# Ledger of designs, part 5: peptides against a protein of PDB entry 7SFY

Target 1, 41 residues: chain A of PDB entry 7SFY
Amino acid sequence: ELFNLESRVEIEKSLTQMEDVLKALQMKLWEAESKLSFATC

## One batch from the design tools (peptide; aimed at target 1 L25 W30, target 1 (a further copy) L25)

Design b1_p11_1 (made by RFdiffusion4)
Pose (drawn by RFdiffusion4):
Structure b1_p11_1 (pose): chain A 41 residues (1-41), chain B 38 residues (1-38), chain P 11 residues (1-11)
Amino acid sequence: as target 1 above (41 residues)
Amino acid sequence: FNLESRVEIEKSLTQMEDVLKALQMKLWEAESKLSFAT
Amino acid sequence: ALREKADALET
């Protein structure tokens, strides 16, 4: 039970971490999209 | 992470891909840790 | 394609 809880804690911790990393990534990707979109009309 | 130039967009886009590549392995690692904890 | 991969990973 203890091991299970330690797992679930470290799991969902990095799940939020992955969420934070990806959504900043998605924001910069949107900037690049707008850049190449406007540039190539 | 620059977009001033086409060369920089290229370098920046590859960095994003490398980041996603790291995220995919972290996702799989999480899939396994969870499967092993049920 | 990079957008599709990012959205798929988010899902």

Design b1_p11_1_s1 (made by RFdiffusion4, then SolubleMPNN; from b1_p11_1, 7 letters changed)
Fold by OpenDDE base, seed 5:
Structure b1_p11_1_s1 (fold): chain B 41 residues (1-41), chain C 41 residues (1-41), chain A 11 residues (1-11)
Amino acid sequence: as target 1 above (41 residues)
Amino acid sequence: as target 1 above (41 residues)
Amino acid sequence: SLKEKLLELMK
């Protein structure tokens, strides 16, 4: 298998997209958890 | 929409899986780039 | 894109 500029750029683009998704999901999780309400006496 | 323990656990599992894939791809990229050879005179 | 597809799956 040969590694060149085209394959490197494609891999880096995929990595960046996955990082963006991770951040988006982490933000959604934070937002959901910040709105949690617990039962109190 | 209701956020509960089941949904939180599911989201965290997905986040962990994506982090694992990111790390694996970053390692593959590093390995490929460390083996690069440039033309010399 | 990958981002859009993954976000859709998590809805």
Scores: peptide ipSAE 0.070, ipTM 0.527, DockQ to the pose 0.054
OpenDDE base, seeds 1, 2, 3, 4: peptide ipSAE 0.063, 0.067, 0.060, 0.061; ipTM 0.473, 0.525, 0.457, 0.525

Design b1_p11_1_s2 (made by RFdiffusion4, then SolubleMPNN; from b1_p11_1, 6 letters changed)
Fold by OpenDDE base, seed 4:
Structure b1_p11_1_s2 (fold): chain B 41 residues (1-41), chain C 41 residues (1-41), chain A 11 residues (1-11)
Amino acid sequence: as target 1 above (41 residues)
Amino acid sequence: as target 1 above (41 residues)
Amino acid sequence: KLKEQLDALMA
């Protein structure tokens, strides 16, 4: 299995992208949860 | 936009899965990089 | 493959 600079750069870009998606989902989770309204009836 | 327990659970499961993949990729990156051999010629 | 896992998860 070959590993070179190209492979490393690609993996690191993917990792960064995953982290960005993670953060976005965490933010959306917070936003959704903060807007959650409980039944008051 | 509706948000309920079902939605939250689904998002949290996805987040956990993403974190697991992140960790796996980080481990593989380390493994690959630790095995990287430089040209010595 | 982990790449496929990532792609599927981000899709």
Scores: peptide ipSAE 0.078, ipTM 0.564, DockQ to the pose 0.062
OpenDDE base, seeds 1, 2, 3, 5: peptide ipSAE 0.077, 0.070, 0.077, 0.070; ipTM 0.572, 0.565, 0.561, 0.564; seed 3 fails the geometry check

Design b1_p11_1_s3 (made by RFdiffusion4, then SolubleMPNN; from b1_p11_1, 6 letters changed)
Fold by OpenDDE base, seed 4:
Structure b1_p11_1_s3 (fold): chain B 41 residues (1-41), chain C 41 residues (1-41), chain A 11 residues (1-11)
Amino acid sequence: as target 1 above (41 residues)
Amino acid sequence: as target 1 above (41 residues)
Amino acid sequence: SLKEKLEALMK
């Protein structure tokens, strides 16, 4: 296997992007669930 | 917007999958970096 | 990609 500075930077960028998306999705899930109400009628 | 049980389950499944991928990538990054050595000659 | 699929769910 070959691993260099360029490869490391690329992987770290991808990881950061994934973390950002994960956080955004978690926030949206929270928002949606906080507004969800169950039928009582 | 519409949000129901099916949508919530789908989002939670996707979030779990992303977390699994994120962890796997972080492990691979650690493994690669732990084996990286700098030239001394 | 997984990222694209997840981003689609945000819409």
Scores: peptide ipSAE 0.085, ipTM 0.550, DockQ to the pose 0.055
OpenDDE base, seeds 1, 2, 3, 5: peptide ipSAE 0.084, 0.082, 0.080, 0.078; ipTM 0.557, 0.554, 0.545, 0.548; seed 1 fails the geometry check

Design b1_p11_1_s4 (made by RFdiffusion4, then SolubleMPNN; from b1_p11_1, 5 letters changed)
Fold by OpenDDE base, seed 2:
Structure b1_p11_1_s4 (fold): chain B 41 residues (1-41), chain C 41 residues (1-41), chain A 11 residues (1-11)
Amino acid sequence: as target 1 above (41 residues)
Amino acid sequence: as target 1 above (41 residues)
Amino acid sequence: SLKEKLDALMA
């Protein structure tokens, strides 16, 4: 298992990417909840 | 594009899973940073 | 909220 500057940078990039995906999922969740409430009204 | 209770639940599950992965990456980052500091001392 | 949890995680 390598541990160096490159490894750290790679992990940080992965975290950033996943953070972006989480935000996207949050938006989709908001949309889903909005439509769900609309449809169930 | 489907929007129903099942869809919402699926998105919530995905968010939870990614949150867990992020936590794991945070731990690995900590390890990497620790080893990096050790190696560079 | 999930956002708060994420923010805390990334802090």
Scores: peptide ipSAE 0.088, ipTM 0.571, DockQ to the pose 0.325
OpenDDE base, seeds 1, 3, 4, 5: peptide ipSAE 0.070, 0.075, 0.078, 0.084; ipTM 0.469, 0.553, 0.549, 0.561

Design b1_p11_2 (made by RFdiffusion4)
Pose (drawn by RFdiffusion4):
Structure b1_p11_2 (pose): chain A 41 residues (1-41), chain B 38 residues (1-38), chain P 11 residues (1-11)
Amino acid sequence: as target 1 above (41 residues)
Amino acid sequence: FNLESRVEIEKSLTQMEDVLKALQMKLWEAESKLSFAT
Amino acid sequence: DEIEETEDRLK
């Protein structure tokens, strides 16, 4: 039970971490989309 | 992470792909740790 | 899903 809880803790911790990393990635990606979109009309 | 130039967009896009590549492995690692904890 | 969507947008 202890091991299970340690797992679930370290799991959902990096899940939020992956959430934070991707959504900053999605924001910069949107900037690039707008850049190449306006540039190539 | 620049977008001033086409060369920089290229380098920046590849960095984002490398980041996603790391995320895919982290996702799989999470998939397994969880499967092993049920 | 979000990862796949981001990859599709990059493609």

Design b1_p11_2_s1 (made by RFdiffusion4, then SolubleMPNN; from b1_p11_2, 8 letters changed)
Fold by OpenDDE base, seed 1:
Structure b1_p11_2_s1 (fold): chain B 41 residues (1-41), chain C 41 residues (1-41), chain A 11 residues (1-11)
Amino acid sequence: as target 1 above (41 residues)
Amino acid sequence: as target 1 above (41 residues)
Amino acid sequence: DSLQELLAKLR
């Protein structure tokens, strides 16, 4: 394997992007759950 | 918007998958950094 | 929905 600073920067960039998506998804989940409704019997 | 339990489960599944990938990438980053070498002058 | 579909909804 060969690792250099360019590769590190690219990995960190990808990690940051994924973390942003995770946060967004968690927020959407919270919003969705807050609006969850059940069918009435 | 309409949210139901199926949608919730799917979102949570996706979140879990992304978290797994994040952990894997973080581990790879650590390994890569541990092996990082610099060019000699 | 797939993860890709969820990502599309976020963008």
Scores: peptide ipSAE 0.098, ipTM 0.568, DockQ to the pose 0.053
OpenDDE base, seeds 2, 3, 4, 5: peptide ipSAE 0.088, 0.092, 0.076, 0.084; ipTM 0.587, 0.555, 0.560, 0.562

Design b1_p11_2_s2 (made by RFdiffusion4, then SolubleMPNN; from b1_p11_2, 8 letters changed)
Fold by OpenDDE base, seed 1:
Structure b1_p11_2_s2 (fold): chain B 41 residues (1-41), chain C 41 residues (1-41), chain A 11 residues (1-11)
Amino acid sequence: as target 1 above (41 residues)
Amino acid sequence: as target 1 above (41 residues)
Amino acid sequence: SMLKELQERLS
């Protein structure tokens, strides 16, 4: 099999999706950790 | 500039790194949320 | 895809 334009586009699409998931995870993690920091018990 | 083997390898390396970060974030998020669920105050 | 499913669950 060849690495061609289609393969490149597919990989770049996957990268973009991963970046979006990464951002979402980071935000959720930040929120969770923020809630933890406020807990006093 | 061309998309060449070097560019491909670089992108694939980045993808792999992102996958590792994704896994780490997911684990940390799970841990944080687990701690939150136990908090009673 | 797995990534889309994850994104959907996290959002």
Scores: peptide ipSAE 0.125, ipTM 0.494, DockQ to the pose 0.080
OpenDDE base, seeds 2, 3, 4, 5: peptide ipSAE 0.119, 0.124, 0.119, 0.115; ipTM 0.565, 0.561, 0.556, 0.562

Design b1_p11_2_s3 (made by RFdiffusion4, then SolubleMPNN; from b1_p11_2, 7 letters changed)
Fold by OpenDDE base, seed 1:
Structure b1_p11_2_s3 (fold): chain B 41 residues (1-41), chain C 41 residues (1-41), chain A 11 residues (1-11)
Amino acid sequence: as target 1 above (41 residues)
Amino acid sequence: as target 1 above (41 residues)
Amino acid sequence: SMLEELKKRLS
């Protein structure tokens, strides 16, 4: 397999996108947990 | 919106999966770069 | 891309 500049750039773009999504999910999780409530008597 | 245990668990699963993919991509990138060569005279 | 779309939805 040939790895060149194009391939590297594309991979890096994908990584960045995934990191962004990951951060978004983490933020959503945090916020959701912050709002979490449990049923109680 | 209601956040409950099911939602949290699902989000955490998604996060974990994304982290796994991210790590895989990072590893692939590293290996690819390690094998990188340039045309020379 | 799929990830971009997902990011948009989550952000």
Scores: peptide ipSAE 0.124, ipTM 0.557, DockQ to the pose 0.060
OpenDDE base, seeds 2, 3, 4, 5: peptide ipSAE 0.120, 0.113, 0.108, 0.122; ipTM 0.555, 0.544, 0.546, 0.553

Design b1_p11_2_s4 (made by RFdiffusion4, then SolubleMPNN; from b1_p11_2, 8 letters changed)
Fold by OpenDDE base, seed 2:
Structure b1_p11_2_s4 (fold): chain B 41 residues (1-41), chain C 41 residues (1-41), chain A 11 residues (1-11)
Amino acid sequence: as target 1 above (41 residues)
Amino acid sequence: as target 1 above (41 residues)
Amino acid sequence: SDLEALQQRLS
């Protein structure tokens, strides 16, 4: 199986997209945690 | 929509899984690039 | 974190 410039670009693009998703999820996690309320006694 | 400990754990687990995938893809990219051959003159 | 380090490597 050959690896060429197009293949590399495709993989790098996929990695970038996954990074974007991870960053978005981290932001959502932060937002969720900032809004987290605890049970009160 | 409530956010609780279970929700946080689930999100963090998902983030960890995505990190694992990204690391694997980076390794594959490295391997592919290391094997990349160029046209010769 | 490892995730942040990974993101830095990707960027």
Scores: peptide ipSAE 0.133, ipTM 0.565, DockQ to the pose 0.324
OpenDDE base, seeds 1, 3, 4, 5: peptide ipSAE 0.130, 0.125, 0.131, 0.120; ipTM 0.576, 0.565, 0.568, 0.564

Design b1_p11_3 (made by RFdiffusion4)
Pose (drawn by RFdiffusion4):
Structure b1_p11_3 (pose): chain A 41 residues (1-41), chain B 38 residues (1-38), chain P 11 residues (1-11)
Amino acid sequence: as target 1 above (41 residues)
Amino acid sequence: FNLESRVEIEKSLTQMEDVLKALQMKLWEAESKLSFAT
Amino acid sequence: ALRDKADALTA
């Protein structure tokens, strides 16, 4: 039970970490999209 | 992470792909740790 | 394609 809880804790911790990393990635990606979109009309 | 030039967009896009590549492995690692904890 | 990969991981 203890091991299970340690797992679930470290799991969902990095899940929110992956959430934070990707959504900043999605924001910069949107900037590039707008850049190449406007540039190539 | 620059978009001033086409050269920088290229370098920046590859960095984002490398980041996603790291994220995919982290997702799989999480899939397994969880499967092993049920 | 990079957007599709990013959205797939978000899903």

Design b1_p11_3_s1 (made by RFdiffusion4, then SolubleMPNN; from b1_p11_3, 6 letters changed)
Fold by OpenDDE base, seed 3:
Structure b1_p11_3_s1 (fold): chain B 41 residues (1-41), chain C 41 residues (1-41), chain A 11 residues (1-11)
Amino acid sequence: as target 1 above (41 residues)
Amino acid sequence: as target 1 above (41 residues)
Amino acid sequence: SLKEKLNALLA
């Protein structure tokens, strides 16, 4: 594996994308839990 | 979308897996950067 | 994309 600036940029891009997905999933979880609490009240 | 305990568990499982991958990528980045510094010294 | 696939799976 040859590491250079392009490789670093690509990895950081992937990390950022995964963080975005992670946040989206956390939001979905929160929204679902919120809806559940509303439905059970 | 019907949210129940099973759905929550599945989402949390996915979140955990993504966090693990994220950590692995961060480690790869750190290792690559470390090797680069060694190679350039 | 990964996001689309995951969102579809959890939808």
Scores: peptide ipSAE 0.098, ipTM 0.560, DockQ to the pose 0.049
OpenDDE base, seeds 1, 2, 4, 5: peptide ipSAE 0.080, 0.091, 0.085, 0.094; ipTM 0.475, 0.569, 0.546, 0.562

Design b1_p11_3_s2 (made by RFdiffusion4, then SolubleMPNN; from b1_p11_3, 5 letters changed)
Fold by OpenDDE base, seed 3:
Structure b1_p11_3_s2 (fold): chain B 41 residues (1-41), chain C 41 residues (1-41), chain A 11 residues (1-11)
Amino acid sequence: as target 1 above (41 residues)
Amino acid sequence: as target 1 above (41 residues)
Amino acid sequence: SLKEKLDALLA
């Protein structure tokens, strides 16, 4: 694999997508924790 | 989707795996950029 | 996609 501008762009694109998924999972975690607290109250 | 302790554990496990992949990609990006700078010098 | 797989797993 030759690294060039196109490769960098692809990696950054993948990183951005991963960060988006990570944020979504964090939101789900927060929601789950919130619902758990409600259910246990 | 049930929000319980098991679900939280599963989400946190997924988050950890995603973070590990993210770090690996960041390292690959850094290495690629470093090699590019060396090649262009 | 990765997101779809994760969403399915956590749903």
Scores: peptide ipSAE 0.090, ipTM 0.571, DockQ to the pose 0.048
OpenDDE base, seeds 1, 2, 4, 5: peptide ipSAE 0.069, 0.085, 0.077, 0.083; ipTM 0.463, 0.572, 0.543, 0.563

Design b1_p11_3_s3 (made by RFdiffusion4, then SolubleMPNN; from b1_p11_3, 5 letters changed)
Fold by OpenDDE base, seed 3:
Structure b1_p11_3_s3 (fold): chain B 41 residues (1-41), chain C 41 residues (1-41), chain A 11 residues (1-11)
Amino acid sequence: as target 1 above (41 residues)
Amino acid sequence: as target 1 above (41 residues)
Amino acid sequence: SLKDKLQALLA
């Protein structure tokens, strides 16, 4: 594997995308938990 | 979407897997950068 | 995209 600037940029791009997905899933979890709380009250 | 304990567990499981992949990619990036440093020295 | 696939799985 030849590592260069382009490779670095691509990896960082993928990392950023995964972080965005992670945040989205965390938000969904939080929202679902919140709705559950409301439904059980 | 019906949210229950099983759904929560599944989401948390997916989040954990993504975090593991994220960490692995970060390590690969660090290793590549380290090797680059050595190669350029 | 990866985001779409993951969101689809959990939707």
Scores: peptide ipSAE 0.082, ipTM 0.562, DockQ to the pose 0.051
OpenDDE base, seeds 1, 2, 4, 5: peptide ipSAE 0.071, 0.079, 0.078, 0.074; ipTM 0.477, 0.573, 0.548, 0.458

Design b1_p11_3_s4 (made by RFdiffusion4, then SolubleMPNN; from b1_p11_3, 5 letters changed)
Fold by OpenDDE base, seed 2:
Structure b1_p11_3_s4 (fold): chain B 41 residues (1-41), chain C 41 residues (1-41), chain A 11 residues (1-11)
Amino acid sequence: as target 1 above (41 residues)
Amino acid sequence: as target 1 above (41 residues)
Amino acid sequence: SLKAKLDALLA
């Protein structure tokens, strides 16, 4: 198993990208939940 | 745009899954970096 | 991929 600086940079880029997607999803969820209405009588 | 409890649960499940993947990648990166050697004279 | 699935949720 070979690991070098190029590989590390690629992994770190992927991690950053995933974190950005996570944050975006969290924001969308927050917005959706704030608009969620519940059935009332 | 329709949002209901089912949609919220699905999004939360996806968020959890991504967080797990992120943690796994972070651990793999840590392991790889700990094994990374640098060229020396 | 997981990313593709998550991106679909954001769309």
Scores: peptide ipSAE 0.093, ipTM 0.565, DockQ to the pose 0.056
OpenDDE base, seeds 1, 3, 4, 5: peptide ipSAE 0.091, 0.087, 0.091, 0.091; ipTM 0.561, 0.560, 0.559, 0.560

Design b1_p11_4_s1 (made by RFdiffusion4, then SolubleMPNN; its pose is not in this set)
Fold by OpenDDE base, seed 3:
Structure b1_p11_4_s1 (fold): chain B 41 residues (1-41), chain C 41 residues (1-41), chain A 11 residues (1-11)
Amino acid sequence: as target 1 above (41 residues)
Amino acid sequence: as target 1 above (41 residues)
Amino acid sequence: LKKKLEELQKK
């Protein structure tokens, strides 16, 4: 398919979804590191 | 600016970079969880 | 990419 407005909108939606997943992973990492520090102190 | 081939290539590069960051975060999370399990066992 | 994203959202 040719890259047009519809394709652009789909890519932007995918980018937004990736940002959401990235933020969720960062929060999970923070929680894991917090628990690690608690357990090793 | 109008959305053209250059804009498309830039978006694809950003998507690839986000994938790389996601993979790095997943590995860091795995390492943190591994250390947590070791410390709490 | 879409499939990879869906996998990550399920975790």
Scores: peptide ipSAE 0.050, ipTM 0.492, DockQ to the pose 0.081
OpenDDE base, seeds 1, 2, 4, 5: peptide ipSAE 0.048, 0.048, 0.046, 0.044; ipTM 0.540, 0.534, 0.545, 0.528

Design b1_p11_4_s2 (made by RFdiffusion4, then SolubleMPNN; its pose is not in this set)
Fold by OpenDDE base, seed 4:
Structure b1_p11_4_s2 (fold): chain B 41 residues (1-41), chain C 41 residues (1-41), chain A 11 residues (1-11)
Amino acid sequence: as target 1 above (41 residues)
Amino acid sequence: as target 1 above (41 residues)
Amino acid sequence: LAEKLKELQKK
């Protein structure tokens, strides 16, 4: 079992990528909700 | 293009799952760093 | 979450 600077950098990069995806999905959710229309009289 | 309650719930579930994965990875990173040993005299 | 990640990266 080895951990070094390269491993840390790799993990942090992966975490950043996942955060970016999360933000993108949150934006998509917001946009979808903002476009939602309701039945009205 | 359709957005309804089911779609919102699905997206929110996915976001929650990704957040859980992020937290798990953060914990793994912390554990890995805490186990890191350095060369000493 | 973002702030937690930033804090982690500072360590």
Scores: peptide ipSAE 0.062, ipTM 0.547, DockQ to the pose 0.172
OpenDDE base, seeds 1, 2, 3, 5: peptide ipSAE 0.061, 0.061, 0.055, 0.058; ipTM 0.554, 0.549, 0.544, 0.546; seed 2 fails the geometry check

Design b1_p11_4_s3 (made by RFdiffusion4, then SolubleMPNN; its pose is not in this set)
Fold by OpenDDE base, seed 2:
Structure b1_p11_4_s3 (fold): chain B 41 residues (1-41), chain C 41 residues (1-41), chain A 11 residues (1-11)
Amino acid sequence: as target 1 above (41 residues)
Amino acid sequence: as target 1 above (41 residues)
Amino acid sequence: LREQLEALMKK
């Protein structure tokens, strides 16, 4: 198998995107928890 | 909107899954880089 | 994105 710079760059780019999504979701989670609403039925 | 414990648990579960994928990919990247093969043409 | 990354991991 051949792993070159192009492949590495692609993988690192994908990892970075995932990290960004993780951070965004963590922020969303915090925001949601801050606005946690309980059933009032 | 209603955000309850069940929703929070699901979100945290998803985040954990993403973290696991990230770690796995980082390991794969390290392994690939360790086996980095350059064109020999 | 997750699916894409999982695909990369399987390669």
Scores: peptide ipSAE 0.083, ipTM 0.551, DockQ to the pose 0.059
OpenDDE base, seeds 1, 3, 4, 5: peptide ipSAE 0.068, 0.067, 0.065, 0.081; ipTM 0.542, 0.541, 0.536, 0.543

Design b1_p11_4_s4 (made by RFdiffusion4, then SolubleMPNN; its pose is not in this set)
Fold by OpenDDE base, seed 2:
Order: sequence, then structure tokens, then C-alpha cells
Structure b1_p11_4_s4 (fold): chain B 41 residues (1-41), chain C 41 residues (1-41), chain A 11 residues (1-11)
Amino acid sequence: as target 1 above (41 residues)
Amino acid sequence: as target 1 above (41 residues)
Amino acid sequence: LKEKLEELMAK
């Protein structure tokens, strides 16, 4: 299999998309945790 | 919807898995680029 | 997306 510029660009684009999703999920996690409430008496 | 410890753990687990995939792809990209050759005269 | 990236990794 021949690696070329087209393949590199496609891989980098996919990596960027995953990074964006990862950051979004991290933000969602933070928001969820900030809203977490505990049962109390 | 109630956010609890179980949900948090599951989200963090998923995030970790995505990070692992991201790192693996970055390594593959580096390896591929290191092997990239150019046509020359 | 994750599946797509895993496919790329397998190549």
C-alpha cells in the first residue's frame, strides 16, 4: 500500500475530528459533574 | 435523567478508549510519514 | 466516527 499526500490529509482530518469529539465529551462530562447532586437528609 | 457515579465511570471509560485510539492513530501517522518516499530524478 | 478511525488504523 502506497502512502501519499492524499492519505496523510485524510488521516489528519480524521484525527482532528476525533479530537473535537473528545473535547466535546470532556466538556459534557464537566458539565454533568458540575450538576451532580447528592441525596441528603 | 439522573447522573451518578456509574454514569461518570462509563463516560470516563469511553473517553479513555477514544484517547487510546487517537494516540494509536497518531503513531501510525508518524510511522507512515517516516516511511514516505519522494520520486526523484 | 470511531469505527471509521479504527478502519483507518487497520490499514
Scores: peptide ipSAE 0.060, ipTM 0.546, DockQ to the pose 0.056
OpenDDE base, seeds 1, 3, 4, 5: peptide ipSAE 0.055, 0.054, 0.056, 0.057; ipTM 0.540, 0.533, 0.541, 0.538; seed 5 fails the geometry check

Design b1_p11_5 (made by RFdiffusion4; failed a check: too like the target's own chain)
Pose (drawn by RFdiffusion4):
Structure b1_p11_5 (pose): chain A 41 residues (1-41), chain B 38 residues (1-38), chain P 11 residues (1-11)
Amino acid sequence: as target 1 above (41 residues)
Amino acid sequence: FNLESRVEIEKSLTQMEDVLKALQMKLWEAESKLSFAT
Amino acid sequence: STTLSDVLKAL
């Protein structure tokens, strides 16, 4: 039970971490999309 | 992470792919740790 | 277009 809880803790921790990493990535990607979109009309 | 130039967009886009590549391994690692904890 | 950004947001 202890091991299970340690797992679930470290799991959902990095899940939020992956959330934070990807959404900042999605924001910069949107900037590049707008850039190449406007540039190539 | 620059978009001033086409060269920089290219370098920046590859960095984002490398980042996603790291995310996909982290996701799989999480899939396994969870499967092993049920 | 925002196709790839929408995909990454959905993820």

Design b1_p11_5_s1 (made by RFdiffusion4, then SolubleMPNN; from b1_p11_5, 8 letters changed)
Fold by OpenDDE base, seed 5:
Structure b1_p11_5_s1 (fold): chain B 41 residues (1-41), chain C 41 residues (1-41), chain A 11 residues (1-11)
Amino acid sequence: as target 1 above (41 residues)
Amino acid sequence: as target 1 above (41 residues)
Amino acid sequence: SYERTLKLAAM
């Protein structure tokens, strides 16, 4: 099995894509939580 | 649109899954780089 | 980078 520059770059691209998805999900969670209402008495 | 405990838990599950994948990819990258050979003169 | 991904994974 050969590891070269192309392989490294491709893996880094995948990691970056994962990062973007994580950030998007974090933002969604933040938005949802910011709108969360609580029961009142 | 309603945000409740189920929604939050589901989002957190997704984030955790993403984290696991990121860690796996990091390990793969580390393994690959650790085996990387360089040209010698 | 490893540093960046580790930070993200820790969140």
Scores: peptide ipSAE 0.165, ipTM 0.537, DockQ to the pose 0.294
OpenDDE base, seeds 1, 2, 3, 4: peptide ipSAE 0.135, 0.149, 0.147, 0.133; ipTM 0.538, 0.546, 0.537, 0.527

Design b1_p11_5_s2 (made by RFdiffusion4, then SolubleMPNN; from b1_p11_5, 7 letters changed)
Fold by OpenDDE base, seed 4:
Structure b1_p11_5_s2 (fold): chain B 41 residues (1-41), chain C 41 residues (1-41), chain A 11 residues (1-11)
Amino acid sequence: as target 1 above (41 residues)
Amino acid sequence: as target 1 above (41 residues)
Amino acid sequence: SFDKSNLLASL
């Protein structure tokens, strides 16, 4: 298997996409938890 | 849509899986770049 | 290659 500039750029683009999804899910988690209400007496 | 403890745990597990994949790909990138040789005269 | 949409669908 040969690794060259094209392969590196392709991997980096994939990593960037994963990071974007990760950040989006973390934001969704924050938003959901921000709306969470606790039962109180 | 209801958000509860089960939903939070499920989201956190998904986030952990994504982080593990991200780290694995970053390690693969490092390994590949470490093996890259430059043309020299 | 990696597909952002496929990752979201798998979670």
Scores: peptide ipSAE 0.132, ipTM 0.602, DockQ to the pose 0.050
OpenDDE base, seeds 1, 2, 3, 5: peptide ipSAE 0.117, 0.127, 0.126, 0.128; ipTM 0.506, 0.611, 0.607, 0.608

Design b1_p11_5_s3 (made by RFdiffusion4, then SolubleMPNN; from b1_p11_5, 5 letters changed)
Fold by OpenDDE base, seed 2:
Structure b1_p11_5_s3 (fold): chain B 41 residues (1-41), chain C 41 residues (1-41), chain A 11 residues (1-11)
Amino acid sequence: as target 1 above (41 residues)
Amino acid sequence: as target 1 above (41 residues)
Amino acid sequence: SSELSDILASL
């Protein structure tokens, strides 16, 4: 198989996109944790 | 909406899974880049 | 997690 510069660029773009999703999820997790509900008596 | 401990655990598991995927992709990118083909005369 | 943060920082 052939791996060229264009293929590398595409993979790196995908990794960046996944990074952005992870960051967004971390932020949402932070928000959710701030609202975390525990059972109380 | 209710956010409980079980929901938090599930989200954290998903984030860990995504981290593992990113690591795997980085390794594959490294391997691919080592095989990167350039046009030559 | 610090590991995840390191990965994100390296991208």
Scores: peptide ipSAE 0.151, ipTM 0.594, DockQ to the pose 0.186
OpenDDE base, seeds 1, 3, 4, 5: peptide ipSAE 0.141, 0.122, 0.128, 0.145; ipTM 0.591, 0.517, 0.591, 0.592

